# Peptides against a protein of PDB entry 9GMZ, part 81

Target 1, 343 residues: chain A of PDB entry 9GMZ
Amino acid sequence: TGFPLELLTRPATERLAYFENYTVAHPRLKEVYEILMRTIAEPAGASFIFVYGASGVGKTTLRLRVEQKLTELALPKLESDRARVPVVGIEAIAPESRYFNWKEYYTRALITLEEPLIDHKFDYGVRGISRDNFGKINVESKVVAPALRRALENALIHRHPDVFFVDEAQHFGKVASGYKLQDQLDCLKSLANMTGILHCLLGTYELLTFRNLSGQLSRRSVDIHFRRYCADSPEDVQAFKSVLLTFQQHLPLAETPNLVDHWEYFYERTLGCIGTLKDWLKRVLSDALDREATTITLKDLQKRALSVAQCQKMFKEIQEGERQLSETEADVQNLRSALGLGA

## One batch from the design tools (peptide; aimed at target 1 Y22 L29 S242)

Design b2_p30_2 (made by RFdiffusion4)
Pose (drawn by RFdiffusion4):
Structure b2_p30_2 (pose): chain A 343 residues (1-343), chain P 30 residues (1-30)
Amino acid sequence: as target 1 above (343 residues)
Amino acid sequence: VETEDPVELDFSEETELAEEIKELRTQLEE
């Protein structure tokens, strides 16, 4: 397999768009996708899905793909319920203040729930907020956060989304003190419990500070780790080389450059993160298409790679996250002994 | 445009271990 040969006659813009729209279902992403879809289809009391992963591992692409896939299920279902949004997805806003702005979060979440059939919803539940009949949801600055949250709860329980996505969930950790971390997530827990809607939180390894704050949160959450490819296990190396081969075969050029020979350097500057690899490859391809180059040279790859210091910081954070998420037989045995079960 | 990687990996052991730890932590808390 490979890129369509017809693209050679087309201008560089078509090649670049093709490579941008190209995706690879590498094993780690496939497994994480399968687990996430299975868990969304049946939460069974869980009120959170944590998706931990390094920067550039593909959390956002996963969210987009699962949003598209779930939207397919909604079309047959729509014949039964005319007013139902299948998936709602938003991004956590990094606040300018010391603490996360819950009022802005509620405002944006309610805004994202705009539908053309707004007549079906009628009143949101509290005065002071309504659509301006121009397709935009208007909220008043005098409306307080408790009333806005109550309106969001009513809107969510009316629409009943399958899953609620909060991309970049590490921004929830912006607090004004050292004790507000548990309350920051308890608020979202209460919102999810009352609305009966699973809140899937995606973020980098900084989200691990939101892991196990309390037993209630521990039970109301499901952990999904989007692990990067490690050079320690030969199987992961084989997979990383294989992803490079698929990219080598699928980037539009006159002749396919050799990328497997330079797999070590790619891993050095990408740490196995597939998104970081594709961003680098797309940048190099764009640089090459400017000069109409027939192949990719190592010099081109080196020109637009990542700095050593940046990769050192990436690895430090990744090592800390993998250390915190590691699970061994020793932990199971310790828990068995402390539980008093034995063996 | 999508392509699947032909390389296959086994994730069963990691999943079973994660389930065991979670169940044991829940029981200990109770």

Design b2_p30_2_s1 (made by RFdiffusion4, then SolubleMPNN; from b2_p30_2, 12 letters changed)
Fold by OpenDDE base, seed 3:
Structure b2_p30_2_s1 (fold): chain B 343 residues (1-343), chain A 30 residues (1-30)
Amino acid sequence: as target 1 above (343 residues)
Amino acid sequence: MEVEDPVELDFSKERALRAEIRNLRSALEA
């Protein structure tokens, strides 16, 4: 099944919007989705879920799919529980300084919790936090981080989400010292414990450094590795080709481009990351629509491809992350063997 | 494991669900 043929008579903006909203449920996305949904439903005393993988692997798509499903599942209960928010998601911001801005984090979290779906006025118990006449949260500049934390704790308890998502969570690790990183971990742990809300941190492999610094978080966390497709795996290559075929069928162009025949070039410039692939195809589609082109050519692809230098940098970061995980798995096996537990 | 063909995920339903949630909440407050 391809795109609706009626799109060929529609404006370029509608054609582009169709492709932007289109999502391929590829095998790795399905697998990680099922693991994440089961873990959210039955956290078994976990306070944290860590979802890590390459930049552009599709973590944002995963989050959106889980948010959709949790909202759907909560709908019958929201009739009786008007205060409930089924899911909350924020993106962590890279600190401008060598210090993480907790005041900004708490403010953004509060604003997200009080999105316009909630007509119910909530008293945060903190002076300088108010709703305007449009229902938007206003935080006065004088409100300090500890007060914002208390407001967030109260809001999370009152709204009782099934999970609190933090995207780009590797930004918690971007601090000047290891001591401050430990304090950040303890702060997040305390927030999860005080609210009873499960936290899901999504990020790059840099999140592993953050995860490994706290032995206490290790006991209360579930790890989910969102792997890229690897060219050394025949199954992964076939899955990647199937994704290309699906995208080929869903590009709203008069002539279906042959993406599958160029799979090696697509792999070279995406490193097996489906998010990177989709973003590349969106840029190329936009250019083609602007030119009123009937199809996409290899030259069109080349104009919008990541440079070889960019791919080499990204690949080094991926290899380092994959290496760290492999070493950790080996260490676990060595520990089990040393304890007389079978491998 | 046979690599099944990727299935389309429709995220357009999320906006509809959010609107429905809002309407349900407003109807219960009336």
Scores: peptide ipSAE 0.021, ipTM 0.552, DockQ to the pose 0.041
OpenDDE base, seeds 1, 2, 4, 5: peptide ipSAE 0.011, 0.040, 0.028, 0.018; ipTM 0.402, 0.620, 0.509, 0.466; seeds 1, 2, 4 fail the geometry check

Design b2_p30_2_s2 (made by RFdiffusion4, then SolubleMPNN; from b2_p30_2, 9 letters changed; failed a check: too like the target's own chain)
Amino acid sequence: VEVEDPVELDFSEERRLREEIRNLRSALEA

Design b2_p30_2_s3 (made by RFdiffusion4, then SolubleMPNN; from b2_p30_2, 10 letters changed; failed a check: too like the target's own chain)
Amino acid sequence: VEVEDPVELDFSRERALREEIRNLRSALEA

Design b2_p30_2_s4 (made by RFdiffusion4, then SolubleMPNN; from b2_p30_2, 11 letters changed)
Fold by OpenDDE base, seed 1:
Structure b2_p30_2_s4 (fold): chain B 343 residues (1-343), chain A 30 residues (1-30)
Amino acid sequence: as target 1 above (343 residues)
Amino acid sequence: MEVEDPVELDFSKELELRREIRNLRSALEA
């Protein structure tokens, strides 16, 4: 099925919004979605889920889809449990300094947890946290990080979400190396333990460095690898071509562009990452709509493509992440051999 | 091999779901 043909008579803003809201359920997204939903439903004593993969693989799309599904599943129960928030999702901010801003993290978590229409009767137990007339949380500048932490712990216990998502979680690791990184991990571990709320950290392969710092987290965590499509796999190439076919059918243009015939060029400039592909097509569609064009051309694609230098940098980061995972598999085999379990 | 269309994830319901949640919360506060 293609886009609704009535969109061709609609404003450019509506046509672009259609494509922005459109998502292809490609095999890797579906697989990771099913694993993540199952793990949230049955955490088996886990306190953490780590979802790692290349930048632009589609982790944000995965998070949003899971948030939607958890909300849908909670709707029938919200009548009986008015205090419940089904899911909390935040994005970790890149630190401006060598220190992670915990005050900002706790503030953003509180703001996200307490949507305006949630029960106004909740007391945070902390002075300087208030709601405005629109139900938005206001945190006074004088409120210190330990007080915000207590407020967040109380809010998480009271609202009892099924999961707390942290997107771009590799930003926890971008602080000064060593002891400070362990302290951050211990802070997150303590928050999860004190609240009983499952935490899901989504990030790039840089998240593996953070994950490997604590042997105690290893026992209480589930790992989910969100893989890109690889050109050396015929099945992955076929899946990538199928995604291109679907996107070309859902570009709200008068003439359907032939994206599939250019699959190698799309692969070269996305490295098999569907999020990168969607963002590229969104930019090209926006340019085409601004020109009132009937279709998109190879020249239009080339104008908005990532540079070769950008792709080379991204590919090095992917190769390093995939190498670390391969080394971990070898380490497991070595450990099994050393334990006398055989390879 | 013919390129097959992958299954679509419909996010059109996201705005509707947000509206339903808002309406439900408003009805519970009334």
Scores: peptide ipSAE 0.019, ipTM 0.463, DockQ to the pose 0.041
OpenDDE base, seeds 2, 3, 4, 5: peptide ipSAE 0.034, 0.018, 0.030, 0.019; ipTM 0.609, 0.519, 0.515, 0.536; seeds 2, 4 fail the geometry check

Design b2_p30_3 (made by RFdiffusion4)
Pose (drawn by RFdiffusion4):
Structure b2_p30_3 (pose): chain A 343 residues (1-343), chain P 30 residues (1-30)
Amino acid sequence: as target 1 above (343 residues)
Amino acid sequence: HYHEQIQEEIERARENETDKPLVSYPPFDP
């Protein structure tokens, strides 16, 4: 397989768009996708899905793919329920203040729930907020956060989304003190419990500070780790080389450059994160198409790679996250002994 | 210090190299 040969006649813009729209279902992403879809289809009391992963591992692409895939299920279901949004997805806003702005979060979440059939919803539940009949949801600055949250709860319970996505969930950790971390997530737990809607939280390894704050949160959450490819296990190396081969075969050029020969350097500057690899390859391809180059040279790759210091910081954070998320037989035995079960 | 650890991982990957064929993966469109 490979890129369509017809693209060679087309201008560089078509090649660049093709490579941008190209995706690879590498094994780690496939496994994480399958787990996430299975868990969404049947939460069974869980009120959170944590998706931990390094920067550039593909959390956003996973969210977008699962959103598209779930939207397909909604079309047959719509014949039964005319007013139902299948999936709602938003991004956590990094606040300018010391603490996360819950009022702005509620405002943006309610705004994202705009539908053309707004007549079906009628009143949101509290005065002061309504659509301006121009397709935009208007909220009043005098409306307080408890009333806005109550309106969001009512809207969510009415629409009943399958899953609620909060991309970049590490921004929830912006707090004014050292004790507000548990409350920041308890508010979202209460919202999810009352609305009966699973809240899937995606973020980098900084989200691990939101892991096990309380036993209630521990039970109301499901951990999904989007592990990067590690050079320690040969199987992961084989997979990383194979991803490079797929990319080598699928980037539009006159002749396919050799990328497997330089797999070590790619791993050095990407740490196995597939998104970081594709961003680099797309940048190099764009640089090459400017000069109409027939192949990719190592010099081109080196020109637009990542700095050593940046990769050092990436690896330090990744090592801390993998150390925190590691599970061994020793932990299982310790828990068995402490539980008094034995063996 | 962390750059050295990355290099050590690469050396270990070279030492544990396998003769297994490489394969191409399909688009992520399940």

Design b2_p30_3_s1 (made by RFdiffusion4, then SolubleMPNN; from b2_p30_3, 14 letters changed)
Fold by OpenDDE base, seed 3:
Structure b2_p30_3_s1 (fold): chain B 343 residues (1-343), chain A 30 residues (1-30)
Amino acid sequence: as target 1 above (343 residues)
Amino acid sequence: SYLEEIRKQIELAKKNATDKPLVLFPEFNP
């Protein structure tokens, strides 16, 4: 089965939107989704979930699909409990300064949490937070970060989401000193503890450095590694080629492009990261639709590929992250062996 | 170089490739 053939008669915008909204159920996404959904349903006293993996592996896609599912599952309860928000998801902003902007973070979190419930007035207990005539939250510039934190704590308690997602969470780690990084973690820990809300931090392998600084959070956190497809695994190569086969059937073009024959080039320029692959194909599809092209060629792919320099940067980041995880796994095995528990 | 390393990985992957047919994955709409 491929894309709906009627799309070939539709505007380029609808054709592009179809592909943008299309998500392949590839093995790694399914695995991580199942683990994440289970962990959200049964956190077993965890306050944090860490989802880490390569940039462009598909963490944002995972988050959005989980948010959609949690919302769907909550709908029957939301009819009776109109104050409840099933899930909240935000992206952490890359700090322009050496310091994470907590004021902006709390403001964005509060806005995102309250947008679904515009009709329900809630007093945040903080002066300078109001709703306009359209129910949109307005935060006055005079409101300081500690007050916004209290407002967010109150909102999270009142709205009681099953999980609070923070995407690009490696941005919490962008601090000038290890001390400040610990302070960021303690701030997040305090927010989770004060609200009783499970936090899921999604990020790159840089999130591991953040995660490893708090031995106390280790007992209250679940780690989920969202792996890329690796060329060293025949199964991963087969899965990656199968993703290409699936995508080529879901590109709304008159002639099905042969992506599979170019799998090596796709691997060279994505490192097995399906999000990077999808974004690449989206750009190429957009160009093809703009030209009213019937198909996508290798030349079209090459025009929108990441540069070798970009791939080399991503590869170094991946190698460092995978190395750090391998060392951690070895340390756990060594500890178990030393304790006589076996590997 | 990066390209040389990745090409070596790809060539190794080709040698170790399984003759398993490719599969179509469903849409991820859980």
Scores: peptide ipSAE 0.525, ipTM 0.936, DockQ to the pose 0.828
OpenDDE base, seeds 1, 2, 4, 5: peptide ipSAE 0.518, 0.501, 0.517, 0.525; ipTM 0.932, 0.930, 0.932, 0.937

Design b2_p30_3_s2 (made by RFdiffusion4, then SolubleMPNN; from b2_p30_3, 14 letters changed)
Fold by OpenDDE base, seed 4:
Structure b2_p30_3_s2 (fold): chain B 343 residues (1-343), chain A 30 residues (1-30)
Amino acid sequence: as target 1 above (343 residues)
Amino acid sequence: DYLEEIRKLIENAKKNATDKPLVLFPEFKP
């Protein structure tokens, strides 16, 4: 029960990599994983999955574990279907400009779909897209966004992934005043419809704006709320402490640190977000390994903690998102009551 | 104040704490 003791004799890089690759099967992650995997297997006519939750709740970890599982499940079929990609995942970048850069998005998506490990060359039907001698996709500067879109549509149809992941998808909403977030959603909807590929958008509570803007998207979307651990729930507090207990056994240090005794400080600086917690512990572990320290102290934790100002910002964003969800749930309940369907 | 609000939440959490033992969660293997 813990890290392999042999790691204590291994280089700092291997010790850090062990912890980075270690994922705790905490209740919220398991629940959301099971829902997401089921929805991908049986989308029931959905074109979109929205996974929303607090920043640092662990959405990227969820994505990576689903990508791993879908890849493992596809391995037996990939021998016969060399064109298939089981899953594709990209991270949306915040635009430097006032507008979302679709050209960059399509380029990154194409590059991700066409990893060098895919032996089967595909003709995108677009001049200026090629593979180099190393199998890497090259997109010439002259290729325009509409051509890149067609290339991506063709690539998605040909590679037929079970799902297309877009992490940090709230960045689609960072459009200048006067440009409709609806136009971005219509572009994504069109891409999903033209390819027949299920899209999963992972992001913050800002994704709720996407859900609310298109009554047509709501009919073709599945919503998954990735909740944080809340201090008002005794079960959530116990689960959060149990995550700390688990992590302390998996920090590859000579002396097991007592993280559980500091659970209040961990909660104060993570708000029950396990991704934020893990990232904090990674930074602290890295510092400890660099100093050849035998354990982690409270002082080491304090050195790498998020500032109170950062936590206050995160808390406001969480409160607003959780409020919007609660209002939506109340509206549904009120509608059911008004229809005589009961609660 | 953020710290005051969170401290109140934590203090309430302590009052409502369960006597249930902490558990070790397994590694998440897909």
Scores: peptide ipSAE 0.563, ipTM 0.953, DockQ to the pose 0.794
OpenDDE base, seeds 1, 2, 3, 5: peptide ipSAE 0.552, 0.550, 0.556, 0.562; ipTM 0.950, 0.950, 0.950, 0.952

Design b2_p30_3_s3 (made by RFdiffusion4, then SolubleMPNN; from b2_p30_3, 13 letters changed)
Fold by OpenDDE base, seed 3:
Structure b2_p30_3_s3 (fold): chain B 343 residues (1-343), chain A 30 residues (1-30)
Amino acid sequence: as target 1 above (343 residues)
Amino acid sequence: DYLKKIQERIELARANATDAPLVLFPEFKP
């Protein structure tokens, strides 16, 4: 079953919006989704979930689908508990300086917890935090980071989300010294402990460096590796071709383009990352719709492809992350062997 | 007014839940 044929008579904006909103189900996304949903439902004393993988693997798509599902599951309870927010998600911003801006982080988290439709107002117990008549939070510049932290702790306790998502969480690692990185980990750990709210950090393989610095976080964390598809795995190649076939059927064009026959070129320029593939096809679809084209050609794909130099850079970053994980797995096996627990 | 905002929130959440095709991961039939 492909796209609704009625879309062919609709404006280019509606056709593009259909494809933007379309999520391809693929084995790795399903697997990670099921693990993440299970871990959120039964944290087993974990305070953190780390979801790491290549840039463009689909972490944002995963987050949005989990947020949707958690909201749907909470709807019957939200009728009785009007203070509750089922899920909260923020994106960590890259620091403009060698220091992470905690004031900005706490302010953005507070703003996200105060949806305009939440009528249940509570006092934050902090001077310089106010709400307008529309429920929008205003934070005065004089409010210090410890006061914003306490306000966020109170807000998280009162709203009691099932999980707090932080996307692009590798940005916590972008600090000038290892000592400051440890302090940041301790700040996050303390926030999770004080609120009792499960934190899910999503990021690139740079998040592993952040995770590995705290032996105390490792005891209270669940790791989820969102793997790309690998060309050396026949199952992964088959899954990648199936994704291409699905996208081919869901491009709202008069003539179905043959994407599957070009699978090697798609793999070369996406490194097996489905998010990168979707973003590429979105750009190409937009160009095709602007030209009122009936289909997508290889030349149209080539115009919007990542350069070979970009792919080579991304591939080196992926290989380094995959290497670090393989070394960690080997270390665990060596430790088990040394303890006499067997492989 | 308050009841109307709650209804709009529930309707928006239902619309986001219903109009977002719950693309139940089609069982990948090989």
Scores: peptide ipSAE 0.022, ipTM 0.637, DockQ to the pose 0.022
OpenDDE base, seeds 1, 2, 4, 5: peptide ipSAE 0.014, 0.006, 0.020, 0.019; ipTM 0.494, 0.357, 0.527, 0.487

Design b2_p30_3_s4 (made by RFdiffusion4, then SolubleMPNN; from b2_p30_3, 13 letters changed)
Fold by OpenDDE base, seed 2:
Structure b2_p30_3_s4 (fold): chain B 343 residues (1-343), chain A 30 residues (1-30)
Amino acid sequence: as target 1 above (343 residues)
Amino acid sequence: DYYKKIQERIELAKKNATDKPLVLFPEFKP
């Protein structure tokens, strides 16, 4: 089944919003979603979940779907437990300096935790944190990072989310020294331990640097690799073509474009990353709607494609991440073999 | 007033939980 045909008579904004909100439940997304949902439900003493994969693989889509599902599952309890927030999600900001801005991180986390409609009676126990008339948190400039941390710890304990999401978490790793990265990891570990709240860090393969630096985090973490589709796998190629077919059917255009016949070009310019593919098609759809076009052409696709240079850079970053993982898997296999454990 | 805000929160949460359908992956039949 394609898009609702009634969309063809609707404004361009509604047609674009339909496609934007449309999510293909592709095999890798479904697999990672099921693993992540299971791990959140039964963390088995884990304090951290690491979800890593290529830029544009669909990590943000995964997060939003998990947030949606956790909210849905919490609805019956939200009537009785008025203090509860089912899930919290923030995006980590790239540091402007050699140091991560923890004050900003804690402030953003507090703002995200305290929805305007949440019970206004929670005292943060920190002077200079207030709510405005709209229920938005205001943090005075005089409030220091340790005080904001205590406020966040108290808020997380009181609101008791099933998970705390940090998107773009590779930004924690953008520190000049391994020691400072360890201190940041210890800070996050301490926050998770003090609150009892499971933390899920989503990011690029740069998150693997956290795994290599902290053997202690490794013992209390679950790793989830969100893989791209690989052109050397017939099954992955078939899945990628199926995604193209699905998007083709859900582009709200009068004439269904043939995307599948151009699958190699789509693969070349997305590296098997479905998020990158969706964003590309969104741009092309927007252009087509602005022109009142009946369909999209190869020229329309080419106009909005990533450059070869961008794809080469992204591919190099992916290959380095995949290499690091393959080496780790080989090391584990070698260790198992050396221990007399079967492969 | 307080009960109305709770209901508004629950309705917002319900909306947020339903507004993004997951479409099942169609089997590619060649």
Scores: peptide ipSAE 0.215, ipTM 0.763, DockQ to the pose 0.015
OpenDDE base, seeds 1, 3, 4, 5: peptide ipSAE 0.019, 0.023, 0.024, 0.024; ipTM 0.461, 0.480, 0.565, 0.590

Design b2_p30_4 (made by RFdiffusion4)
Pose (drawn by RFdiffusion4):
Structure b2_p30_4 (pose): chain A 343 residues (1-343), chain P 30 residues (1-30)
Amino acid sequence: as target 1 above (343 residues)
Amino acid sequence: ASLEEARELAKENSERLWEEGMDDYLEQVA
């Protein structure tokens, strides 16, 4: 398999768009996708899905793909319920203030729930907010956050989304003190419990500070780790080389450059994160198409790679996250002994 | 239009790869 040969005659813009739209279902992503879909299809009391992963591992692409896949299920379902949004997805806004702005979060979440059939919803539940009949949801600056949240709860329980996505969930950790971390997530827990809607939180390893704050949160959450490829296990190395081979065969050029020979350097400057690898390859391809190069050289790869210091910071954070998420038989034995079960 | 066709081709290849998986590529690398 490979890129369509017809693209050679087409201008560089078509090649670049083809490579941008190209995706690879590497094993780690496939497994994480399967787990996430299975858990969304049946939450069974869980009110959170934590998706931990390093920067550039593919959390956003996973969110987009699962959103698209779930939207497919909604079309047959729509024949039964005319007013139902299958999936709602938003990003957590990094606040300028010391603490996360819950009012802005509620405003944006309610805005994202705009539909053409707004007549079905009628009143949101509190005065001061309504559509301006121009397709935009208008909220009043005098409307307080408790009333806006109540309106969001009513809108969510009316629409009943399958899953609620909060991309970049590490921004929830912006707090004005050292004790507000548990309350920041308890508010979202209460919102999810009352609305009966699973809130899937995606973020980097900084999200691990939101892991096990309380036993209630521990039970109301499901942990999904989007592990990067590690050089320690030969199987992961084989998979990383294989992903390079698929990219080598699928980037549009006159002749396919050799990338497996330089797999060590790629791993050095990508740490196994597939998104970081594809961004680098797309940048190199764009640089090469400017000069109409027939192949990719090592010099081209080196020109637009990542700095050593950046990769050192990436690895430090990844090591901390993997150390915190590691699970061993020793932990299971310790828990067994402390529980008094024995063996 | 030609740009849309290029994007559709990329999606079709990606879906095929999702259905087939990475086994052939792992064998090639091995």

Design b2_p30_4_s1 (made by RFdiffusion4, then SolubleMPNN; from b2_p30_4, 13 letters changed)
Fold by OpenDDE base, seed 4:
Structure b2_p30_4_s1 (fold): chain B 343 residues (1-343), chain A 30 residues (1-30)
Amino acid sequence: as target 1 above (343 residues)
Amino acid sequence: SALEEAKRAARELSEKLWEEGMEKYLEEIR
């Protein structure tokens, strides 16, 4: 079944909003979703989950779907436990400075944790943190980072989410020295340990640097590789074509565009990343709706495609990440072989 | 608003399709 046909009579804004909110349940997303949900349910002593993959692979979509499901599963319990928050999700911001702003991170985490819908007032144990009359958290400028950390620890303990998500977590790594990166990881580890809350860091392959820097984090971490679709795999190509077929059915246009016939061009300009594909189609749909067009053409696609130079840059970053993972897998196999464990 | 209704309808449909897709996936893994 495609999009609701009644959308064709609706304003462009509603049509675009439909497509923006539509999610394709593609094979890699389903796989990673299941692994992530299982890991959250049974962390087996893990304090961290790392979800890494190419930019635009769909990590944010994964997070949002997991957040939704965890919220749904928690609803019956939330009636009895009004203090509980089922899930917390934040996006890490790229630091403007050479230093990660922990104060900003803790503030954003607190604000996200304490949604207005939580009727139960909580004392954060820190002066200068309050709720306004609308239930929004207000953090006074005088509150320092160590105090905000304590407030967040207390809030996480009290609200007891099943998981704390940090999207774009590679931004923790943009600190000028390896030493500072270690300190950041130690801070995150300490927060997870002090609260007993499972942390899930989603990001690019730059997150592999986090895994490699802390052998101790590695022991308490579950790794989930969110792979792109690879053109050298017939199964992946078929899955990618199936995603294109699904998207063409869910573009709220009078005439269904034939995206599948252009699958190679879509692959060339998305590198098998479904998020990149969706964003591209969103831009093209917006243009088509603005022109009151009945369909999307190849020319419309070309106007909003990423440049070859952008794709080449993204592909190099992907190849480096995939190489690092392959080396790690080979190292594990070599270690197993050296230990006399069959591969 | 009509926009919020359209967003809701899109979410509900996407959720339904997601659930159906996940159910099928879980059946295939078993």
Scores: peptide ipSAE 0.343, ipTM 0.882, DockQ to the pose 0.314
OpenDDE base, seeds 1, 2, 3, 5: peptide ipSAE 0.221, 0.210, 0.214, 0.211; ipTM 0.801, 0.800, 0.807, 0.766; seed 1 fails the geometry check

